# Designs tried in a protein design run: peptides against a protein of PDB entry 4Z63. Part 210

Target 1, 334 residues: chain A of PDB entry 4Z63
Amino acid sequence: LCLGMNDLTGNIPEDLFHLKRLNLLGIQENRLSGSLSREIRNLSSLVRLDVSWNLFSGEIPDVFDELPQLKFFLGQTNGFIGGIPKSLANSPSLNLLNLRNNSLSGRLMLNCTAMIALNSLDLGTNRFNGRLPENLPDCKRLKNVNLARNTFHGQVPESFKNFESLSYFSLSNSSLANISSALGILQHCKNLTTLVLTLNFHGEALPDDSSLHFEKLKVLVVANCRLTGSMPRWLSSSNELQLLDLSWNRLTGAIPSWIGDFKALFYLDLSNNSFTGEIPKSLTKLESLTSRNISVNEPSPDFPFFMKRNESARALQYNQIFGFPPTIELGHNN

## One batch from the design tools (peptide; made by RFdiffusion4, then SolubleMPNN)

Design b2_p22_6_s2 (from b2_p22_6, 9 letters changed)
Fold by OpenDDE base, seed 3:
Structure b2_p22_6_s2 (fold): chain B 334 residues (1-334), chain A 22 residues (1-22)
Amino acid sequence: as target 1 above (334 residues)
Amino acid sequence: STRSYGGPVKISFTGSSWVTTE
């Protein structure tokens, strides 16, 4: 049953929850309000539940142990409060959990040992606090993780060295500290292609440790951290880099010529830093900007990107990396 | 409620968001 993108209001009729053979319930992008009924537990055949972009409030009901076939739960952009219910945090069937842009709070706790099928987790823009859950690497199929815009004080857990499945990771604006430790840990994630660390590590030094290596890194966004230092030499070994944003930092020194050696780099933002010297001539020779025939494997995180060109502009959403226009932004440097 | 970037950024996963209840 798909009723998305309408103007439906009020609550879901109770009789709807008696459809025992229903595999898909999509009621997204409506004006449904109130609590999400615990009677969803009656939909025992449910594989996909999409209640996103509504006006739901209250706590998410703890009934997911009665939904043994549920693979997809999309509840983004609602008013849910509380935590992730225990049954949801222990779901062995769940592949994707999207609760982005809610008001969930407390410590983030998932039983990753039980969540054997979880491959995508989006909890961005909530009110989770405390530390990052150390056991996330125990979710052995977890590839896509958005924990941005929460209040995870502290450092990236040491256990994330073992996060082998991690491919797309956003920790933007989560009050994290110690970028040196974070990068030192995350470099061990050998499948990591997309890393977003914007609005963290306030005022720290961007490490220039040549021992750091991100072999498969395609997207690196570390904007608005007020980081000091220079362009990190270790980044030159990330030959597959496609998008780099280090804007709104306090980086100094010259822009190195190796920045133009990236064959797939099509988006570069180093604006609003303190770089000096000349613009490397190699930037004019970026193949991605000179050739129309680019054969590159695009990273495809499940969480969206947003671009805001200025403080007064509305944020633009991009669902694909290649949705970003080819850009070289070096403004507001010396 | 509406939520801003929390600072001047060009690219983010959490640029603008809002939660409303009725």
Scores: peptide ipSAE 0.036, ipTM 0.535, DockQ to the pose 0.039
Fold by OpenDDE base, seed 1:
Structure b2_p22_6_s2 (fold): chain B 334 residues (1-334), chain A 22 residues (1-22)
Amino acid sequence: as target 1 above (334 residues)
Amino acid sequence: STRSYGGPVKISFTGSSWVTTE
């Protein structure tokens, strides 16, 4: 049953939950309100539940132990409160959980040893607090993780050195500290291609440690952190780099010539720093920018990107990396 | 797989925006 992209209002009719053979319920992008009914438990054949972009409120019902075939739960952009219900946090069938842009709170707890099928987790823009869950690497198939815009104080857990499945990771605006430790840990994630750390590590020094290496890194975004230091030499070894944003920091020194050696780099923002010297001639030789046909490697993260001018301004949303225009931004340097 | 993007190239020095998630 697909009723998405309408102007439906009110609650879900209770009789809908009598559909025992229903595999897909899509009611996204409506104006449905109230609590999400516990009677969802009656949809025992449900594989996909999409209630995203509605006005649902209250706690998510703890009925997911009665949904043994559920692979996809999309609840982004609602008013859900409370935590992730225990049955959902222990779901062995769930592949994708998207609860971004809600009002979920408390300590984030997932039983990763039970969630054997989880490959995508989007909890961005919630009210989770405490520390990052140390056991996330135990979710052995988890590739896509968005935990941005929560209040995860502290450092990236040491256990994330073992996060082998991690490919796309966003922790932007989550009150994280110790960028040196974070990068030192995350470099061990051998499948990591996308790393977004914007609005963290305020005032820290960007490490220039030659021992750091991100072999498969395609997207690195560490903007608006007031970071000090210079362009990190270790980044030059990330030959697959496609998007780099280090804007709105306090980086100094020259822009190195190796920045133009990235064959796939199509988006570069180093603006609003304190870089000096000349623009490297190598930037004019970037293959991706000399042709109108840019090849971008798939896949991309499931979570959206945003381009913002300030914290209060409306952000431009980009759902895929290829959605970003080819860009070189070097503004407001000296 | 690879995807081709044929949009215009942006080269600017305005520095009015930054990228984030959420």
Scores: peptide ipSAE 0.254, ipTM 0.676, DockQ to the pose 0.659
Fold by OpenDDE base, seed 4:
Structure b2_p22_6_s2 (fold): chain B 334 residues (1-334), chain A 22 residues (1-22)
Amino acid sequence: as target 1 above (334 residues)
Amino acid sequence: STRSYGGPVKISFTGSSWVTTE
């Protein structure tokens, strides 16, 4: 049953929950309000539940133990409060959980040992607090993780060295500290292609440790952190880099010539730093900036990107990396 | 995913924005 993208109001009729053979319930992008009924437990054949972009409120019902076939739960952009229900946090069938842009709170706890099928987790823009869950790497298939804009203060857990499945990771604007530790840990994530750390580590030094290495890194965004230091030499070994944003920091020194060696780099923002010297001639040789068509393997995180002009302005949303035009931004440097 | 890349190029020195998630 697909009723998305309408102007439906009120709550879900109770009789709808008698549809025992229903595999897909999509009621996204409406004006449905009230609590999400616990009677969804009656939809025992449900594979996909999409209630996103509504006005639902209250706690998410703890009925997911009665939904053994549920693979996809999309509840982003609602008013859900409380935590992740225990049955949801223990779901062995769930592949994708998207609860971004809600009002969920408390400590984030998932039983990753039980969540054997979870490959995508989007909890961005909630009110989770405490520390990052140390056991996330135990979710052995977890590839896409968005935990941005929560209050996950502290440092990246050491356990994330073992996060082998991690490919797309956003922790932007989550009050994280110790960028050196974070990068030192996350470099061990051998499948990591997208890393977004914007609005963290305020005033720290960007490490220039040559021992750091991100082999598969395609997207690195560490903007608006007031980071000191220079362009990190370790980044030059990330030969697959496609998007680099280190803007709005306090980085100094010259822009190194190796920045032009990235064959797939199409978006470069180093603006609002304190870089000096000349623009490297090698930038004019970037293949992505020529008229020649090239094949690019773009990363595909499930979480959206945003381009912000200032702290008060609403960000422009980009759902895919291809939404970004080829860009070199070097403004507001010395 | 893989795609053919050859779209318009933006070169700017305004520095008026930054990328983030959420």
Scores: peptide ipSAE 0.237, ipTM 0.658, DockQ to the pose 0.748
Fold by OpenDDE base, seed 5:
Structure b2_p22_6_s2 (fold): chain B 334 residues (1-334), chain A 22 residues (1-22)
Amino acid sequence: as target 1 above (334 residues)
Amino acid sequence: STRSYGGPVKISFTGSSWVTTE
């Protein structure tokens, strides 16, 4: 049953929960309000539940132990409060959980040893606090993780060295500290292709440690951190780099010529730094910026990207990286 | 997925920033 993209109001009729054989319920992008009924527990055959982009409020009901077939739960952009229900945090069937842009709070707790099928987690823009959950790497299939815009504090857990499944990771604007430790840990994530760390590590030095290596890195965004230092030499070994944003920092020195050696680099933003010297001639030879077409294997994170041209501007949403035009931003340097 | 790039290119010198959430 798909009723998404309408102007439906009120709550879900109770009679709907008598549909024991229902596999898919999509009521996204409406104006449905009130609490999400606990009677969802009656939909024992449910595989996909999409209630996103509504006006739901209250706590998410703790009934997911009665939904053994549920693979997809999308509840982004609602008014949900409280924490992740215990039954949801222990779901062995769940593949994708998206609760971005709600009012969920407390410590983030997931039983990753139980959540054996979880591959995508989007909890961005909530009110979670405390530390990043150390046991996330125990979710052995977890590939996509967005925890941006929460109030996590401290450092990236050491346990994330073992996060082998991690491919797409965003921690933007989550009050994290110690970028040197974070990069030192995350370099061990051998499948990591997308890393977004914007609005963290305020005023720290971007490490120039030659021992750092991100072999599969395609997207690196570390903007608006007021980072000091220079263009890191270790980045030159990330041969698959497609998008680099280090804007709104305090980086100094010259832009190195090796920046033009990235065959797949199509988006570069080094604006609002303190770089000096000349623009490397090699940048004018980037294949992705010429009239020639190149094939690029894009990372496919489930979380969107938001671009702001300045701190006061409204962010523009892009669902996929290919939505960004080939770009070089070098403004406001020296 | 794999994409082909070669369309219009943007070269700008204005400031920007990135986030992955609203």
Scores: peptide ipSAE 0.028, ipTM 0.600, DockQ to the pose 0.637; fails the geometry check

Design b2_p22_6_s3 (from b2_p22_6, 9 letters changed)
Fold by OpenDDE base, seed 2:
Structure b2_p22_6_s3 (fold): chain B 334 residues (1-334), chain A 22 residues (1-22)
Amino acid sequence: as target 1 above (334 residues)
Amino acid sequence: STRSYGGPVVISFTGSSYVTTE
């Protein structure tokens, strides 16, 4: 049953919850309000539940132990409060959980040993606090993780060295500290292709440790951190780099010639730093700047990207990095 | 996903924007 993208108001009729054979319920993009009924427990055949982009409020009901076939739960852009219900945090069937842009709070806790099928987690823009969950790497199929715009003070857990399934990771604007430790840990994530750390590590030094290596990194975004230092030499080994944004930092020194060696690089932003010297001639050799056709396998995180002009301006949303035009931005340097 | 691109690259020196998530 798909009723999305309408102007439906009020509550879900109770009789709807008697549909025992219903596999898909999509009521997204409406004006449905009130609490999400606990009677969803009666939809025992439910595989996909999409209640996103509504006006739901209250706590998410703790009934997911009665939904043994549920693979997809989409509840983004609502007014849900409280935590993740215990039955949801222990769901063995759930593949994708999207609860971004809600008012969920407290310590983030997931029973990753039970959540054996979880591959995508989007909890961006909530009110979670405390530390990052140390046991996230125990979610052995977890590939896509968005925890941005929460209040996760402290450092990236050491346990994330074992986060082999991690491919797409966003922690933008989450009050993280110690970029050296974070990069030192995350370099061990062998499948990591997308790393977004914008608006963290305020005023720290970007490490230039030659021992750091991100072989599969395609997207690196560490903008607006007021980072000091220079262009890191370790980044030159990330041969698959497609998008690099280090803008709005305090980086100094020259832009190195190896920046032009990235064959797949189509978006480069080093603006609003303190770089000096000449623009490397090697940048003119980038395939993206030539008339030659380039074929690139782009990463496809489930979480959205944003291009923000300033702190007060509304950000432009991009669903994929392909939405970004091929760009070289070197503005506001010395 | 896979893309093919043969168009021009945008070169800007304004430095007015940055990329983020959320």
Scores: peptide ipSAE 0.305, ipTM 0.700, DockQ to the pose 0.770
Fold by OpenDDE base, seed 3:
Structure b2_p22_6_s3 (fold): chain B 334 residues (1-334), chain A 22 residues (1-22)
Amino acid sequence: as target 1 above (334 residues)
Amino acid sequence: STRSYGGPVVISFTGSSYVTTE
């Protein structure tokens, strides 16, 4: 049953929950309000539940133990409060959980040993607090993780060295500290292609440790951290780099010539820093900017990118890395 | 503050907090 993208109001009719053979319930992008009914437990054949972009409130019901076939739960952009219910945090069937842009709170706890099928987790823009869950690497299939805009304090857990499944990771605006430790840990994630750390590590020094290596890194976003230091030499070894945003920092020194050696680099933002010297001539030779005939595999996270040009303006959403316009932004340097 | 007026583009995974309908 797909009723998305309408002007439906009120609550979900109770009779809908008698559809025991229903595999898909999509009621996204409506004006449905109230609590999400516990009676969803009656939908024992449910594989996909999409209630996103509504006005639901209250706690998410703890009935997911009665939904043994549920693979997809999309509840982004609602007013859900509380935590992740225990049955959801222990779901062995769940592949994707998207609860972005809610009011969920408390410590984030998932039983990753039980969540054997979880491959995508989007909990961005919530009110989770405490520390990052150390056991996330125990979710052996977890590839996409967005935890942006939560109030996580402290450092990236040491256990994330073992996060082999991690490919797309955003911790943007989560009050994290110790960028040196974070990068030192995350470099061990061999499948990591996308890393977003914007609005963290306030005023810290961007490490220039040549021992750091991100072999598969395609997207690195560390904007608006007020980071000091210079362009990190270790980044030059990330030959697959496609998008680099280090804007709104306090980086100094010259822009190195190796920045132009990235064959797939099409988006570069180094604006609002303190870089000096000349613009490297190598930037004019970037293949991605000079040739249309470049075949590269772009990273495809399940969570969207947002480009915000102004605090008061609506953010532009990009679902694909190649959706970003080819850009060289070097403005506001001195 | 994410940016000042006239500043560079900020890329993030953070969405809007407002709800819109058709």
Scores: peptide ipSAE 0.040, ipTM 0.549, DockQ to the pose 0.043
Fold by OpenDDE base, seed 4:
Structure b2_p22_6_s3 (fold): chain B 334 residues (1-334), chain A 22 residues (1-22)
Amino acid sequence: as target 1 above (334 residues)
Amino acid sequence: STRSYGGPVVISFTGSSYVTTE
């Protein structure tokens, strides 16, 4: 049943929950309000539940133990409060959980040893607090993780060295500290291709440790951290780099010539730093910045990117990294 | 996108539904 993208109001009719053979319920992008009914538990054949972009409030019902086939739960952009229900946090069937842009709070707790199928987690823009859950790497299939815009004070857990499944990771604006530790840990994530750390590590030094290595890194965004230091030499070994944003920091020194060696680099933003010297001539040789077709090498993160060039304007949403136009931005340096 | 602190951001994951502040 797909009723998305309408102006439906009120709550879900109770009779809808009598549909025992229903595999897909999509009621996204409406004006449905009130609590999400516990009677969802009656939809025992449910594989996909999409209630996103509504006006639901209250706590998410703890009924997911009665939904053994549920693979996809999309509840982003609602008014859900409380925590992740225990049954949801223990779901062995769940592949994708998207609860971005809600009012979920408390400590983030997932039973990753039970969530054996979880591959995508989007909890961005919530009110989770405390520390990042140390046991996230125990979610052995977890590939896509957005935890941005929560209040995860502290550092990236040491356990994330073992986060082998991690490919796409956003921790933007989560009050994190110690970028050196974070990078030192995350370099061990051998499948990591996308890393976004914007609006963290306020005023820290960007490490220039040659021992750091991100072999598969395609997207690195560490903007608006007021980071000091220079262009990190360790980044030169990330030969697959496609997007680099280090804007709005306090980086100094020259832009190194190796920046032009990235064959796939199509987006570069080093603006609003304190770089000096000449623009490397090698940047003019970046073919990816010309009007050529960029081949998609892998899927994009499940979470969207947002670009905001003007503070007074609404941010542009990009559902995939290749939605960004080829860009070199070196403004507001010196 | 929204932020808790800092200046403008070019790329973020914070969404476009809320007014940004500086």
Scores: peptide ipSAE 0.034, ipTM 0.589, DockQ to the pose 0.043; fails the geometry check
Fold by OpenDDE base, seed 1:
Formats: sequence, C-alpha cells, structure tokens
Structure b2_p22_6_s3 (fold): chain B 334 residues (1-334), chain A 22 residues (1-22)
Amino acid sequence: as target 1 above (334 residues)
Amino acid sequence: STRSYGGPVVISFTGSSYVTTE
C-alpha cells in the first residue's frame, strides 16, 4: 500500500492495521498527524514502513518485536519524541533505520549484537545527548551512519578502531572534541570512504601527523571548525580523494602542490582560511576538471548527501557525490 | 553556526532510499 506524496491528513485509520498480509506501507510525504498507533504491531508481514515527512508525534511505539520481517523503517521528518524503543533497538531484521529530523532524545542506545542486519542508520538532527555509543562497531553490517546534529559530547570512542563495516560516516555538528584522537581512531576503519566532521573540534589544531593514513577516503568534509594548522601532509596519501572541504577554518601556510595530484578530485573548498602563497599550478591540471571522460568510482551511500551554505539555508540534496558541481573554491584567503 | 558565505557544506546523509546497497 503506497499512499505517499499526497495531501492526506489526520490519523491513520485503525482498520488499516488489520491488513496482516501487508508487506509495504508507504504513507510518506503527507500531513498525517497524531501518534503512530501501537496497532502497527498487527502488520506482522510488514517489510517496509515509510511514514516519513509527516506530522506524527509522540513516542515511537515499542512493538517491533511483533514485526519480525521489517527491514526498512523510514520515519524521518516527523515530531517523534522519546528514545529508540527497545524492540526497535533489538530488531534482528532491520536493515535500514531512518529517523532523521525528529525530536528523539536521551542517550542513544542500540543493541548492535542483536541488530545483525542493520546496514544503514540515520539519526541525524535529533536531540540525542551523552556520549557516542561505543558499541556501534558491534553492528557488523553497519555501513552508513549519520549521527549529525545531535548533542553528543566527548571524543570518538576508541572502539571505533574496529568499525570495519563503516563506509559513510557523518558526525557534523555534534559537539565532538579531540580531532587528533578522532582521526587517529577512524583511520583504522578500512572501508571508510566518506567522513563528514563539520562543526566540531572548535579551535583545535588539525593534526599534521605523517602516520595518519586514510587509504580509501574519497570524501572528507571538516568545515567550520576554526581549525588551526596547515594542509595536512597525511591527506596526500588518500589517492582516491574526490571531495575535500576544509573551508571556514583558520588554516595557514601554502596550499601544497600535491593537492593537484588527486586524479579524482573534483570538489575542493578551502575557502575562508588563512592560506598564503600562490595557487598551485597542479590544480589547473586536475584530470577530473579537465576531462569529462574520466570514470569515477563513486561511493554509493544509502542516503543522499545534504549540503547547506549556512544554517538558515535550505539543504541541497545530492543522491551521488558526482552530482556535486565540479568546484574549486579558494576564496577569502589571506 | 554554519558558514554564512561560500560553497555548500556537506552536513549529513539524509532522505529516503528505497534501494539499499551493501
């Protein structure tokens, strides 16, 4: 049953929950309101539930133990409050959980040992607080993680050294501290291709440690952190780099010539720093910008990227990194 | 606060995906 992208209002009719053979319920992008009924538990054959982009409120019902076939739960952009219900946090069937842009709060707790099928998690733009969950690496198939725009505090957990499944990770604007530790830990994530850490580590020094190495890194965004230091030499070894945003920091020194050696780099933003010297000639020879015939092996997250110019601006959605306009932004450096 | 000027900043992975990739 797909009723998405309409102007439906009110509550979900209770009789809908009598559809025990229903595999897919999509009612996204409507104006449905009220609480999500506990009677959803009656949809025992449900594989996909999409209630996103509605006006639902209240707590998410703790009935997911009655939904043994549920693989996809999409509830982003609602008014849900409370925490992740226990049955959802223990779901062995769930592949994708998207509850971005709600009002969920408390400590984020997931039983990753039980959530054996979870591969995509988007809990961005909520009110979670406390520390990052140390047991996330126990979600052995967890590839895509967005925890941006929550009130986490402290450092990236040491346990994330073992986060082998992690490929796409956003922690933007989550009050994280100690960038040196964070990078030192995350470099061990061998599948990490996309790392977004914008609006963290305020005023810290960007480490220039030659021992750091991100072999598979394609996307690095660490903007607006007021970071000091220079262009990090360790980044030069990330040969697959496609997108680099270090804008709105306090980085100094010259833009190094090796920045133009990245064959796949098509988006570079170093604006609003304190870089000096000349623009490297190598930037004019970037293959990705000079030829459209370059095959780019792009990472494919389960979720699209959202970009904003500022906090008040509407976010731009990109389903693929390649969808970003080829960009070299070096403005406002002196 | 986020940047007030310049290029866009990638902040999250969002949206609804009907096809998941492993």
Scores: peptide ipSAE 0.038, ipTM 0.655, DockQ to the pose 0.039

